# Peptides against a protein of PDB entry 4HTP: the designs that were tried, part 30

Target 1, 231 residues: chain A of PDB entry 4HTP
Amino acid sequence: SQTVASHVPFADLCSTLERIQKSKGRAEKIRHFREFLDSWRKFHDALHKNHKDVTDSFYPAMRLILPQLERERMAYGIKETMLAKLYIELLNLPRDGKDALKLLNYRTPTGTHGDAGDFAMIAYFVLKPRCLQKGSLTIQQVNDLLDSIASNNSAKRKDLIKKSLLQLITQSSALEQKWLIRMIIKDLKLGVSQQTIFSVFHNDAAELHNVTTDLEKVCRQLHDPSVGLSD

## One batch from the design tools (peptide; aimed at target 1 V8)

Design b2_p17_8_s4 (made by RFdiffusion4, then SolubleMPNN; from b2_p17_8, 10 letters changed)
Fold by OpenDDE base, seed 5:
Structure b2_p17_8_s4 (fold): chain B 231 residues (1-231), chain A 17 residues (1-17)
Amino acid sequence: as target 1 above (231 residues)
Amino acid sequence: MTPVQQRFEAMIAELEA
């Protein structure tokens, strides 16, 4: 069925997340998230204008913004070291070169950016001069590939995991990959709390999530900000 | 509007055309 996520570029979510991260104050961070959410809801209304009782919601984006709350998708089985090795291979980086060593030793405070311990940032700077300037994936496509990774991890099919990762990487800009890595590792470092995200989404979101722990249900039942849980 | 907002508006306009 037709979904908002099938139309929204992953790059646009990443750009929004980048703005949120770079913002210093809570109010500014909230503004950026609210603007994206409002745009999403407006597009949803237009897309489903003639369709009642749709199950489409903000869930495809929310599960990427709050990956720690993911309950539908199983574990990826992907660590920073795996990604480092994959990038070294894909980019044909010399094993003893500076870039390869930065990826492998991401915890060591080396370099000029002070990004020690943040693999995604280290990867970004390695990828920036080497990757596409613009990605081509939608949010739906990203979620489909992540579903594939989780499923294949459960099935112990490492070859297919690599295949899906390569699809993600080769169709993404450096900035998109930075955020994709953080989604996989489940740490976005946005500087805004889960409670704040829920509060902006809907006044009753935190309460419903506390009871159900079902992120999709939260997004679906509270899709309309003007309709409360008790209504 | 931000570029992201502009793209959303463009997609909406396309649906309504």
Scores: peptide ipSAE 0.744, ipTM 0.971, DockQ to the pose 0.961
OpenDDE base, seeds 1, 2, 3, 4: peptide ipSAE 0.740, 0.743, 0.740, 0.740; ipTM 0.970, 0.971, 0.970, 0.970

## One batch from the design tools (peptide; aimed at target 1 P9 D12 L47)

Design b2_p18_1 (made by RFdiffusion4)
Pose (drawn by RFdiffusion4):
Structure b2_p18_1 (pose): chain A 221 residues (1-106, 117-231), chain P 18 residues (1-18)
Amino acid sequence: SQTVASHVPFADLCSTLERIQKSKGRAEKIRHFREFLDSWRKFHDALHKNHKDVTDSFYPAMRLILPQLERERMAYGIKETMLAKLYIELLNLPRDGKDALKLLNYGDFAMIAYFVLKPRCLQKGSLTIQQVNDLLDSIASNNSAKRKDLIKKSLLQLITQSSALEQKWLIRMIIKDLKLGVSQQTIFSVFHNDAAELHNVTTDLEKVCRQLHDPSVGLSD
Amino acid sequence: MTEAQERFEEMIEELEEE
């Protein structure tokens, strides 16, 4: 019943992605990712130490790291133009004000929002990776259910409980373009030698994370 | 060592003490 994702601050995933994006070279981008992946695996063993048929995996994090491969969640129905309106309303931004104009007159949207949010209020987030995933699930379902009000509420929960950095990365997760500077092939190859292959056949990110959870155990076994 | 790595070590130590 328990999950690694319920114990990991979304902030730690975000700080990892930030360092990856910031790194100039491939080797350094891989290093930052590998450290998070390796810690996730060590904690998985400690958490599920004496457990039976464990289905937990790196999927809750991997689906955020490779969001373009997201298949389980339907479309979010979220445009950058409406996030701008949501922030102007939420932050009580005067429309003639400098910050409101930056959002309205839209180095992607996530960065603009980052610069707007950085000097403001909350500096430390509180959400875990699991809670972020649960809320993204509510947003995708409410888009399918044509409930734009429940989408606003869920997105408000995500935004108001998160730091500027988490919000920058959350926006990129929703738009599905992280701009990390490291390819999907590279990310799969760091995770597992066989991961790129398994994803080609299955197009199933959760299956790949679960089946190839152990890096020393290949597809042949 | 990153703060995320330190957090993971601490969570593991707490589980080992159980």

Design b2_p18_1_s1 (made by RFdiffusion4, then SolubleMPNN; from b2_p18_1, 8 letters changed)
Fold by OpenDDE base, seed 3:
Structure b2_p18_1_s1 (fold): chain B 231 residues (1-231), chain A 18 residues (1-18)
Amino acid sequence: as target 1 above (231 residues)
Amino acid sequence: MSEFQLKFEEKIAELEKL
């Protein structure tokens, strides 16, 4: 079955997240998220015009925006140190070189940029001159690869984890990888609260999530902003 | 209109022609 997520480029989500992060005011952050969500809902209505009983929802995007609330996937088993080593290998970075040391020592402020402790930002600057300018992945494909990583981590299949990570990396821009890293580490640094994200999605979203702790159920049950929990 | 909104509108228009 066709899903909205199978049609939405991962780059479009990342661009939205970048705009949210760069916005100083809460109102601007909310606007950028609302615009993305409204576009998603409009696309959903068009895609499913002849199908009333679909299970498709905003869940594929929401679980990437609020990765700390993920309950379907098992742990990735991926830390910053693992990613640093992978990038050094993949990019053939000299081990004693400046860029390799930046990735490995990301917690130590070595640069003029206030990016100390943000591995994703350090990775972005290393990747920018070395990676594709535009990625090719959809939100669905990103989720499929992340599912593969989690499943293979549980099965202790390190080779298959590496394969899926390489697919993500080689098909993503530096900006997309910045956000992908933050999704894996489960810290987006958007500067907007979970409560705000839920409130923009649906008025009852925070309440339903507090009771169920099921992000997919929240997205499915509250897909229509005009239909409440009491309805 | 944001670049992504334009892309979504284009995709919607393509779906409506099918």
Scores: peptide ipSAE 0.098, ipTM 0.752, DockQ to the pose 0.958
OpenDDE base, seeds 1, 2, 4, 5: peptide ipSAE 0.073, 0.074, 0.092, 0.060; ipTM 0.730, 0.726, 0.750, 0.728

Design b2_p18_1_s2 (made by RFdiffusion4, then SolubleMPNN; from b2_p18_1, 8 letters changed)
Fold by OpenDDE base, seed 3:
Structure b2_p18_1_s2 (fold): chain B 231 residues (1-231), chain A 18 residues (1-18)
Amino acid sequence: as target 1 above (231 residues)
Amino acid sequence: MTEFQLKVEEKIAELEAL
């Protein structure tokens, strides 16, 4: 079945997240998220105009925006050190070179950017001159690859984990990879609270999530902002 | 209008033309 996520480029989500992060005020952050969400809902209505009772929802995007609330997908088993080693190998970086050392020692302040401790930002600057300018993945494809990683981690298939990671990396821009890393590590650094994200999505979203702890259920039941829990 | 908003409008127009 066709989903909104199968039509939305991952790049468009990343661009929205980048705008949110760069915005200083809460109101501006909310505006960027609301604009993305409203566009998503509009597309959903058009895509499913002749189909009642679809299971499609904002869930594929929401689980990437709030990755700490993920309960369906098992643990990735991926840390910054693993990603650093993978990038060094993939990009054929000299082990004693500046870029390799930046990735491995990401916690140590190096240089003028003040990005110490943010592996995703360090990776971004290393990747920017070396990666594709535009990615090719949809939100659905990103989630499929992340599902594969989690499943193979549970099965202890390290080779298949690497294969899926390589597919994500080679089909993504530096900016998309920055956000992908943050999704995997489960820290987006948006500067907006979970409560704010839920409040923008639906007035009853925080309450339903507090009771169910099921992000997909929240997205499905409250996909219409005009229909409440008591309705 | 954002790039995403533009893409959504274009896709909706395509769906309505079918």
Scores: peptide ipSAE 0.385, ipTM 0.881, DockQ to the pose 0.969
OpenDDE base, seeds 1, 2, 4, 5: peptide ipSAE 0.354, 0.347, 0.356, 0.356; ipTM 0.874, 0.873, 0.873, 0.875

Design b2_p18_1_s3 (made by RFdiffusion4, then SolubleMPNN; from b2_p18_1, 7 letters changed)
Fold by OpenDDE base, seed 5:
Structure b2_p18_1_s3 (fold): chain B 231 residues (1-231), chain A 18 residues (1-18)
Amino acid sequence: as target 1 above (231 residues)
Amino acid sequence: MSEFQRRFEELIAELEAQ
């Protein structure tokens, strides 16, 4: 079935998240999120113009923006140390080299960036001069690969987990990988609360989520900002 | 407008042209 997520580049979500993170103040952060959401809804209406009662919603994006609320996927089984080792292997970094050590010892302050404890930022700077400038993945494709990782983790198929991770990495820019890592680790560091994200999405979103704890239901039932729970 | 907004508008235009 047709979905908005199959048409939206993952890069567009990442650039939005980057703008939100860099913005000072709640109002500017909200503006960036609202612009992305409004564009998504507008495209949804165009895509599904002649189709009523579709199940498509903002959920594919929302579950990446609020990964801590993910309930559909099982655990990825991925930690920073695994990613560090994977990058060292993939990029053929000398094990005793500066970049390899930065990835492995990401909690220890090194260099001038002050990114200690933020693995995604450390990875970004290592990747920036080495990876593609433009990614090729859609939001749907990213979610499909993440689904694969979770499923294969459950099945204890480490080889297939690595395969899916390599697909994500090799088809993503450094910026996209920064955000992908944060999605996997479930810490986006946006500087805006979950409550704010819900409030921008729909006035009744926080309430519905508190009752159902189902992010997909929230996104489907409250897709139209003008239609409330009581309607 | 942002680059993503431009892309969204282009995608919508493509849909409407079909």
Scores: peptide ipSAE 0.448, ipTM 0.921, DockQ to the pose 0.972
OpenDDE base, seeds 1, 2, 3, 4: peptide ipSAE 0.388, 0.396, 0.363, 0.437; ipTM 0.904, 0.907, 0.897, 0.917

Design b2_p18_1_s4 (made by RFdiffusion4, then SolubleMPNN; from b2_p18_1, 9 letters changed)
Fold by OpenDDE base, seed 1:
Structure b2_p18_1_s4 (fold): chain B 231 residues (1-231), chain A 18 residues (1-18)
Amino acid sequence: as target 1 above (231 residues)
Amino acid sequence: MSPFQEAFEKKIAELEAL
């Protein structure tokens, strides 16, 4: 069955996240998230107009927005150092070059941007002149690749992990990769709390999540913002 | 309207026309 996630470009999610991050005020951050969510819900209604009782929900996006709440997918086993080495290899960066050193020593402030400790931002600036302007992946495809990474990590298949990472990287813009990195590391740095994300999604979302700890159930049961837990 | 929202609206319109 077709899902909303199979139609939504990963770039659109990343653009939304970028707007949220760049917004200074809570209200503006909420607005950007709400606009994306509302568009998703409208698309869902259109896509599933003739189908009742679909299991499709916001979950594919929500699990990327709140990656720390992921319970279905096992650990990736990926750290910043692994990504640094991968980028150095993929981009053929000189090992003693400035860009390679920036990636490897991401915790040390070496640049003018003040992004010390934020590997994703350092990676972004290295990638920006070297990567696609626009990615081609959907949210579903990103999740499929992330599932593959987690599965292969569990199976200790490092070569296959690298393969899936390369597929993600080669089909993503620098901006998309910035956010992908943050999703993998499970720190989006949006400047908005989990509670706020849940409150915007549905009034009962935080409560249901606290009880179930199941993000998919939260997204499915509370898909309609007008239908509460008691309904 | 944000570019992604426009893209969504366009896709929605396409789906509604099917």
Scores: peptide ipSAE 0.115, ipTM 0.777, DockQ to the pose 0.958
OpenDDE base, seeds 2, 3, 4, 5: peptide ipSAE 0.099, 0.108, 0.106, 0.095; ipTM 0.773, 0.760, 0.772, 0.770

Design b2_p18_2 (made by RFdiffusion4)
Pose (drawn by RFdiffusion4):
Structure b2_p18_2 (pose): chain A 221 residues (1-106, 117-231), chain P 18 residues (1-18)
Amino acid sequence: SQTVASHVPFADLCSTLERIQKSKGRAEKIRHFREFLDSWRKFHDALHKNHKDVTDSFYPAMRLILPQLERERMAYGIKETMLAKLYIELLNLPRDGKDALKLLNYGDFAMIAYFVLKPRCLQKGSLTIQQVNDLLDSIASNNSAKRKDLIKKSLLQLITQSSALEQKWLIRMIIKDLKLGVSQQTIFSVFHNDAAELHNVTTDLEKVCRQLHDPSVGLSD
Amino acid sequence: SHAENQALWKQLLAEAQS
């Protein structure tokens, strides 16, 4: 019943992605990712120490790191133009004001929102990776159910409980373009030698994370 | 127990980053 994702601050995932994007070289980008992945694996063993048929895996984090491969969630129905309106309303931005104009006259949208949010209010987030996933699930379902009001509420929960950095990365997760500077093939190869292969056949991110959870146990076994 | 797990996560992450 328990999950690694319920124990990991979304902020730690975000700080990892930030350092990855900031790194100039491939080796350094891989290093930052590998450290998070390795810690996740160690904590998985400690958490599920004496457990039986464990289905928990790196999937809750991997689906955010490779969001373009997201299949389980339907489309979010979220455009950058409506996030701008949501922030103007939420932050009580005067439309003649400098910050409102930056959002309206839209180095992607996530960065503009980052610069707007950085000097403001909350500096430390509170959400776990699991809670972020649960809320993204509500947003995708409510898009399918044509409930734009429930989408606004769920997105408001995500935004108001998160730091500027988390929001920058959450926006990118929703738009499905992280701009990390490291390829999907590279990310899969760091996770597991066989991961790129398994994903080609299955097109199934959760299956790959679960089946190839152990890096020393290959597809052949 | 939950707090202990949070603390363990922070320890493991710090060690991996060292």

Design b2_p18_2_s1 (made by RFdiffusion4, then SolubleMPNN; from b2_p18_2, 9 letters changed)
Fold by OpenDDE base, seed 2:
Parts: sequence; structure tokens; C-alpha cells
Structure b2_p18_2_s1 (fold): chain B 231 residues (1-231), chain A 18 residues (1-18)
Amino acid sequence: as target 1 above (231 residues)
Amino acid sequence: MEEELRELWQKLLAEARS
């Protein structure tokens, strides 16, 4: 089916997240999120110009921005240690080498960047010289792969989990993988609260989420910022 | 059509960021 997410590159979401993270002030962080959101809404209107009552919404992006609120997808069963081992294998890193040890001992300060404890940042620097400069995945494709991972985790199919992870990794830049890791671990470190994200999305979003705890419903029902809960 | 839509998205995002 035609969705906005099927046309939006995952790279563009990641670049937005990167901009938000690098911004110092709340206002600047909000601006970057708003820019992406407004683009999404405009694109939605164009894509669905002749269609009424579509179920398409910002949900595919929102669930990646607020992964801790995910309720539809089951647990990934993926931790930093698993990813470290996967990267060591995939990149053919010497196990006793500097980069392998950085990934495995990500909690220990090793470099000048002060990224201790942030696996995604450690991974980024290892991946940067080794990965594609530009990824090819859409937001929809990323979500599909994440769905696959969660489903296969539930089914205890480790081989299929690895397959989906490999697809994510091989089709993503280092920057995209940084954010993908954070999405999987459910810690984006954006420097903005959930409340702020909801407030920017829609004035009634926080309230509706507090009542329903349904992120998709929030995104669908409050897609139009000019239409409130009581309208 | 997919390429056109992708171009539209890029245009919209670029405009928003300018």
C-alpha cells in the first residue's frame, strides 16, 4: 500500500535526529523535528490527495523516534554485546584488535571522544571508514526489518534475526547504523523529552497517549495539527 | 512515479530546512 514511509529515506530521519542531537537549545531541537514533521505532513497530503480516510500517518517515524513507547512490536532480544559480536564477525575484525575490543568493552573509556557507555557512538566510529556513505532503506523497510527481528526473536529463530540484521547493516551508512542501534536499544539521547515531541506533534498528543498508550492511534487521530480531540 | 515522489519528498524536506 502507498504510505509516506515507503517513500521517505531512513537516512533523512537519521539526519534529522542527528541535527536534533547536535543542537544545544530546546528551541533548535524542536525546529529540526518540526521541519521533518511538516515535510511529512505535506508529503502525506500530496500522496493521498485523492484518497479519504487513509490509515497512513506519522506512526512509522514516531515509533522510531520514541521507541520506548513501542507496543505493537515485540522485544528484539538484542543487546550491545550481541551487536558487538555481529559487527566483529561481519567486518572481519581481529578479535584481539583495537576496534573489536572497543566494541566489546564499550563501557570502558578507550578514546578521546568520551563516548564510554554509548555503544552506538563507538560503533559509529568503527563503521565510518568501512560502511556505505549513503544508505538505501526507507522508513517502511526499516520497520519491516525490525518487525522481522522481533517476530523471529519471539520464535527463537536466531538465524533469521541475523539475516534481517545483516540486511539493515549492509544497506545503511555508519550514521544510519548509529541511530538504528539507538532505536533498537531504545535510547536515542536526543536531549528532548517525550512530552516535547508530543507537544510539537500535536497539542493533544500527550493527553491522548496518556489515556490510550497507543502511539499509532495518537499519530492517526491527531495527524492534522488543526483538528483537536474534541473536534 | 516512485522517483517523482522521492523527488517531491526531497524538495519538501529541503524547503523545510532552508
Scores: peptide ipSAE 0.750, ipTM 0.965, DockQ to the pose 0.931
OpenDDE base, seeds 1, 3, 4, 5: peptide ipSAE 0.749, 0.748, 0.748, 0.748; ipTM 0.965, 0.965, 0.965, 0.965

Design b2_p18_2_s2 (made by RFdiffusion4, then SolubleMPNN; from b2_p18_2, 7 letters changed)
Fold by OpenDDE base, seed 2:
Structure b2_p18_2_s2 (fold): chain B 231 residues (1-231), chain A 18 residues (1-18)
Amino acid sequence: as target 1 above (231 residues)
Amino acid sequence: SEAELRALWAELLAEARA
């Protein structure tokens, strides 16, 4: 099926998230999110111009922005230590080397960046000089790979989990991996609340989510910001 | 076309950020 997510680079979502994180004020953070959201809605209208009643929505992006609200996808079974070991293997880092130790001991301050406890930031600096400058994945592809990871975790297929992770990693820039890690760990550290994200998306989004706990339903029913729950 | 759609997205995002 034709979806907006199949045409939107994951890199563009990540750059938006990076802009949000780097912004100091709430208003500026909101602006960056709104810019991405508005682009998505405009693209949706263009893509589906000749098709009525499509089920396509902002859900593929929203579930990555608010990963803690994910209910469709099962648990990944992935922690920071697993990712650390994977990166050490993938990047062929010496086990007793500085970078390997940084990844394994991410909770302990070892550098000048002050990123202790933030595995994604530590990984970013290790990856930056070693990874592709630009990724090639769409938002749909990222979600497909994450679906694969969750499914294989449920099925206890560790080898297939690794395969999907490797595909994510090898097709992503350091910046994209930083955000991907945060999505998997379910802590984006954007500096804006869930409520703020919902309020920018739609005035009734928080209410509908509180009742349904269904992020996809929220995104579909409230796709148009001008149409409310009572309309 | 797919290329046109990719270009459209890039344009829309660029315009939004300008």
Scores: peptide ipSAE 0.762, ipTM 0.974, DockQ to the pose 0.925
OpenDDE base, seeds 1, 3, 4, 5: peptide ipSAE 0.760, 0.759, 0.760, 0.760; ipTM 0.974, 0.974, 0.974, 0.974

Design b2_p18_2_s3 (made by RFdiffusion4, then SolubleMPNN; from b2_p18_2, 11 letters changed)
Fold by OpenDDE base, seed 5:
Structure b2_p18_2_s3 (fold): chain B 231 residues (1-231), chain A 18 residues (1-18)
Amino acid sequence: as target 1 above (231 residues)
Amino acid sequence: SMEALRAQWAELLAAARA
């Protein structure tokens, strides 16, 4: 069925997350999130103008913004070391070269950027001069590929996991991959709390999530910010 | 069309960020 997520570029979510991360104050971080959310809601209303009984919601984006609250998708089985090896292979990096060693030894402080321990940032700088400048994936497509990875991890199909990862990588910019990595590792480093994200989404979101622990239900039931939980 | 819908989204986001 037609969904907002099938039309929203993953790049636009990533640019929003980048803006949030770079912002210093809470108010500025909130503004960037609200701009994306409001756009989503307006697009939803336009897309579903003649359809009253839709289940479409902000859930496809929310589960990427708050990946630690994911309960529908099982574990990916992916760690930084696996990604490092994959990038070395895909980019044909010399095994003993500077970039390969940066990826493998991401926890060791070597550079001037202070990115030690943040694999996603290290990967970003390696990828930036080597990958496409604009990605082609929608939020729906990203979620589909992540679903595939989780499913194949459960089925112990490493070859198919690699295939889906390659699709994600080859169709994403360096910036998109930075955020994708953080989504997979489940640490976005936005500098804004889960509570703040919920409060901006809907006044009753935190309460409903505390009771149900169901992120999709929260997004569907509280899609309209003017309609409360008690209504 | 799919292209038209994607363009509509882009316009909404641009307007929100202006």
Scores: peptide ipSAE 0.728, ipTM 0.965, DockQ to the pose 0.950
OpenDDE base, seeds 1, 2, 3, 4: peptide ipSAE 0.725, 0.726, 0.727, 0.726; ipTM 0.964, 0.964, 0.965, 0.964

Design b2_p18_2_s4 (made by RFdiffusion4, then SolubleMPNN; from b2_p18_2, 10 letters changed)
Fold by OpenDDE base, seed 2:
Structure b2_p18_2_s4 (fold): chain B 231 residues (1-231), chain A 18 residues (1-18)
Amino acid sequence: as target 1 above (231 residues)
Amino acid sequence: MEEELRKLWQELLAEARA
């Protein structure tokens, strides 16, 4: 069955996240999230106009926005060091070169950007002059690849993990990879709380999640912002 | 159909951001 996530570019989620991060105030951050969410809901209605009983929801996006609440897929087993080594290999960076050392020593960079400890930002600047300007992945495809990584991590298939990571990387812009890294590491640094995200999504979302700890259930049951838990 | 849906999404997002 067709899903909204199968049609929404991952780039558009990333641009939204970038806007949120760059915004200073809570209200502005909320606005950017709401714009994306409202677009999603409108698209959902259009896509499923003749199908009232669908399981499709905002979950594919929500689980990327709140990756720390992911419970469906198991651990990726990926750390910054692994990604650094992968990028060095993929980009054929000289091992003793400036960019390779930046990635490996991301906690103490000597650069001018002041991004010490933020691997994703360091990676972004290394990738920006070397990667595609526009990615081609949908949100569904990103989730499928992340599912593959988690599954293969559980199965101890390191080569297949690398394969999926390479697919993600080669089909993503530098900006998309910045956010993808943060999703994998489970720290988006949006500057907006989980509670705020839930409150914008639905008035009852935080409560339902507190009870169920099931992000998919929250997204499905509270898909319609006008229908509450007691309805 | 896929192209039409892609365009629809872009239009919706653009409208929301305007």
Scores: peptide ipSAE 0.748, ipTM 0.965, DockQ to the pose 0.906
OpenDDE base, seeds 1, 3, 4, 5: peptide ipSAE 0.747, 0.746, 0.745, 0.746; ipTM 0.965, 0.965, 0.965, 0.965

Design b2_p18_3 (made by RFdiffusion4)
Pose (drawn by RFdiffusion4):
Structure b2_p18_3 (pose): chain A 221 residues (1-106, 117-231), chain P 18 residues (1-18)
Amino acid sequence: SQTVASHVPFADLCSTLERIQKSKGRAEKIRHFREFLDSWRKFHDALHKNHKDVTDSFYPAMRLILPQLERERMAYGIKETMLAKLYIELLNLPRDGKDALKLLNYGDFAMIAYFVLKPRCLQKGSLTIQQVNDLLDSIASNNSAKRKDLIKKSLLQLITQSSALEQKWLIRMIIKDLKLGVSQQTIFSVFHNDAAELHNVTTDLEKVCRQLHDPSVGLSD
Amino acid sequence: SSHFTDLWDTLMEDAREE
């Protein structure tokens, strides 16, 4: 019943992605990712130490790291133009104000929102990776159910409980373009030698994470 | 619960200090 994702601050995933994006070289981008992945695996063993048929995996984090491969969640129905309106309303931004104009007159949208949010209020987030995933699930379902009001509410929960950095990365997760500077093939190859292959056949991110959870145990076994 | 929070904090210490 328990998951690694319920114990990991979304902020730690975000700080990892930030350092990855910031790194100039491939080796350094891989290093930052590998450290988070390796810690996730060590914690998985400690958490599920004496457990039986464990289905937990790196999937809750991997689906955010490779969001373009997201298949379980339907479309979010979220445009950058409506996030601008959501922030103007939420932050009580005067429309003639400098910050409101930056959002309206839209180095992607996530960065503009980052610069707007950075000097403001909350500096430390509270959400775990699991809670972020649960809320993204509610947003995708409510888009399918044509409930734009429940989408606004769920997105408001995500935004108001998160730091500027988390919000920058959450926006990128929703738009599905992280701009990390490291390819999907590279990310899969760091996770597991066979991961790129398994994903080609299955097109199933959760299956790849769960089946190839152990890096020393290959597809042949 | 506290045990696993402390364990995660320890695992992430170096990453948080970069």

Design b2_p18_3_s1 (made by RFdiffusion4, then SolubleMPNN; from b2_p18_3, 13 letters changed)
Fold by OpenDDE base, seed 2:
Structure b2_p18_3_s1 (fold): chain B 231 residues (1-231), chain A 18 residues (1-18)
Amino acid sequence: as target 1 above (231 residues)
Amino acid sequence: MEEIQKLLDELMAELRNL
């Protein structure tokens, strides 16, 4: 069966997240998220117009927006240092060069952008002049690759983890990779709380999540913003 | 957002032709 996530480019999610992060006020941040969500719901309605009882929901996107609430896939086993080494290898960066050292020593202030400690931002600036301008992955494909990484981490298949990471990296823009890194590390730095995200999604979302701790159930049961828990 | 809207428009066009 077709899903919304199989059609929505990962780039669209990343651009939304970027807008949210750059927005100063809570209201503006909420607006950007709401616009993405509304578009998703409209697409869902169009895609499933002739199909009843579909299991498709906002879950594929929500689990990337709130990665700390992920419970379906196991741990990735990926840290910043691993990614740094991978980028150095993939981009063929001189190991003693400026960019390699920035990635490896991302915690050290360099005085340029104030991005010390934010590996994703450091990576972004290294990647920007070197990577594709536009990625090719859908949200579904990103989730599939992340599932693969988690599964292979559990199975201790480091080679396959690297393979999946390479697919993610080579098929993503610098901006998409910045957000992908933050999803993997589980820190998006959006400047909005989990509760705010839930409140925009559905009035009862926070409550249902508090009870079930199941993000997929939240997205599925509360897919329609007009239908509450008591209905 | 523009890309999503484009996809939506394309989908709607396809659905109308089915």
Scores: peptide ipSAE 0.024, ipTM 0.578, DockQ to the pose 0.173
OpenDDE base, seeds 1, 3, 4, 5: peptide ipSAE 0.024, 0.025, 0.015, 0.009; ipTM 0.566, 0.579, 0.487, 0.433; seed 3 fails the geometry check

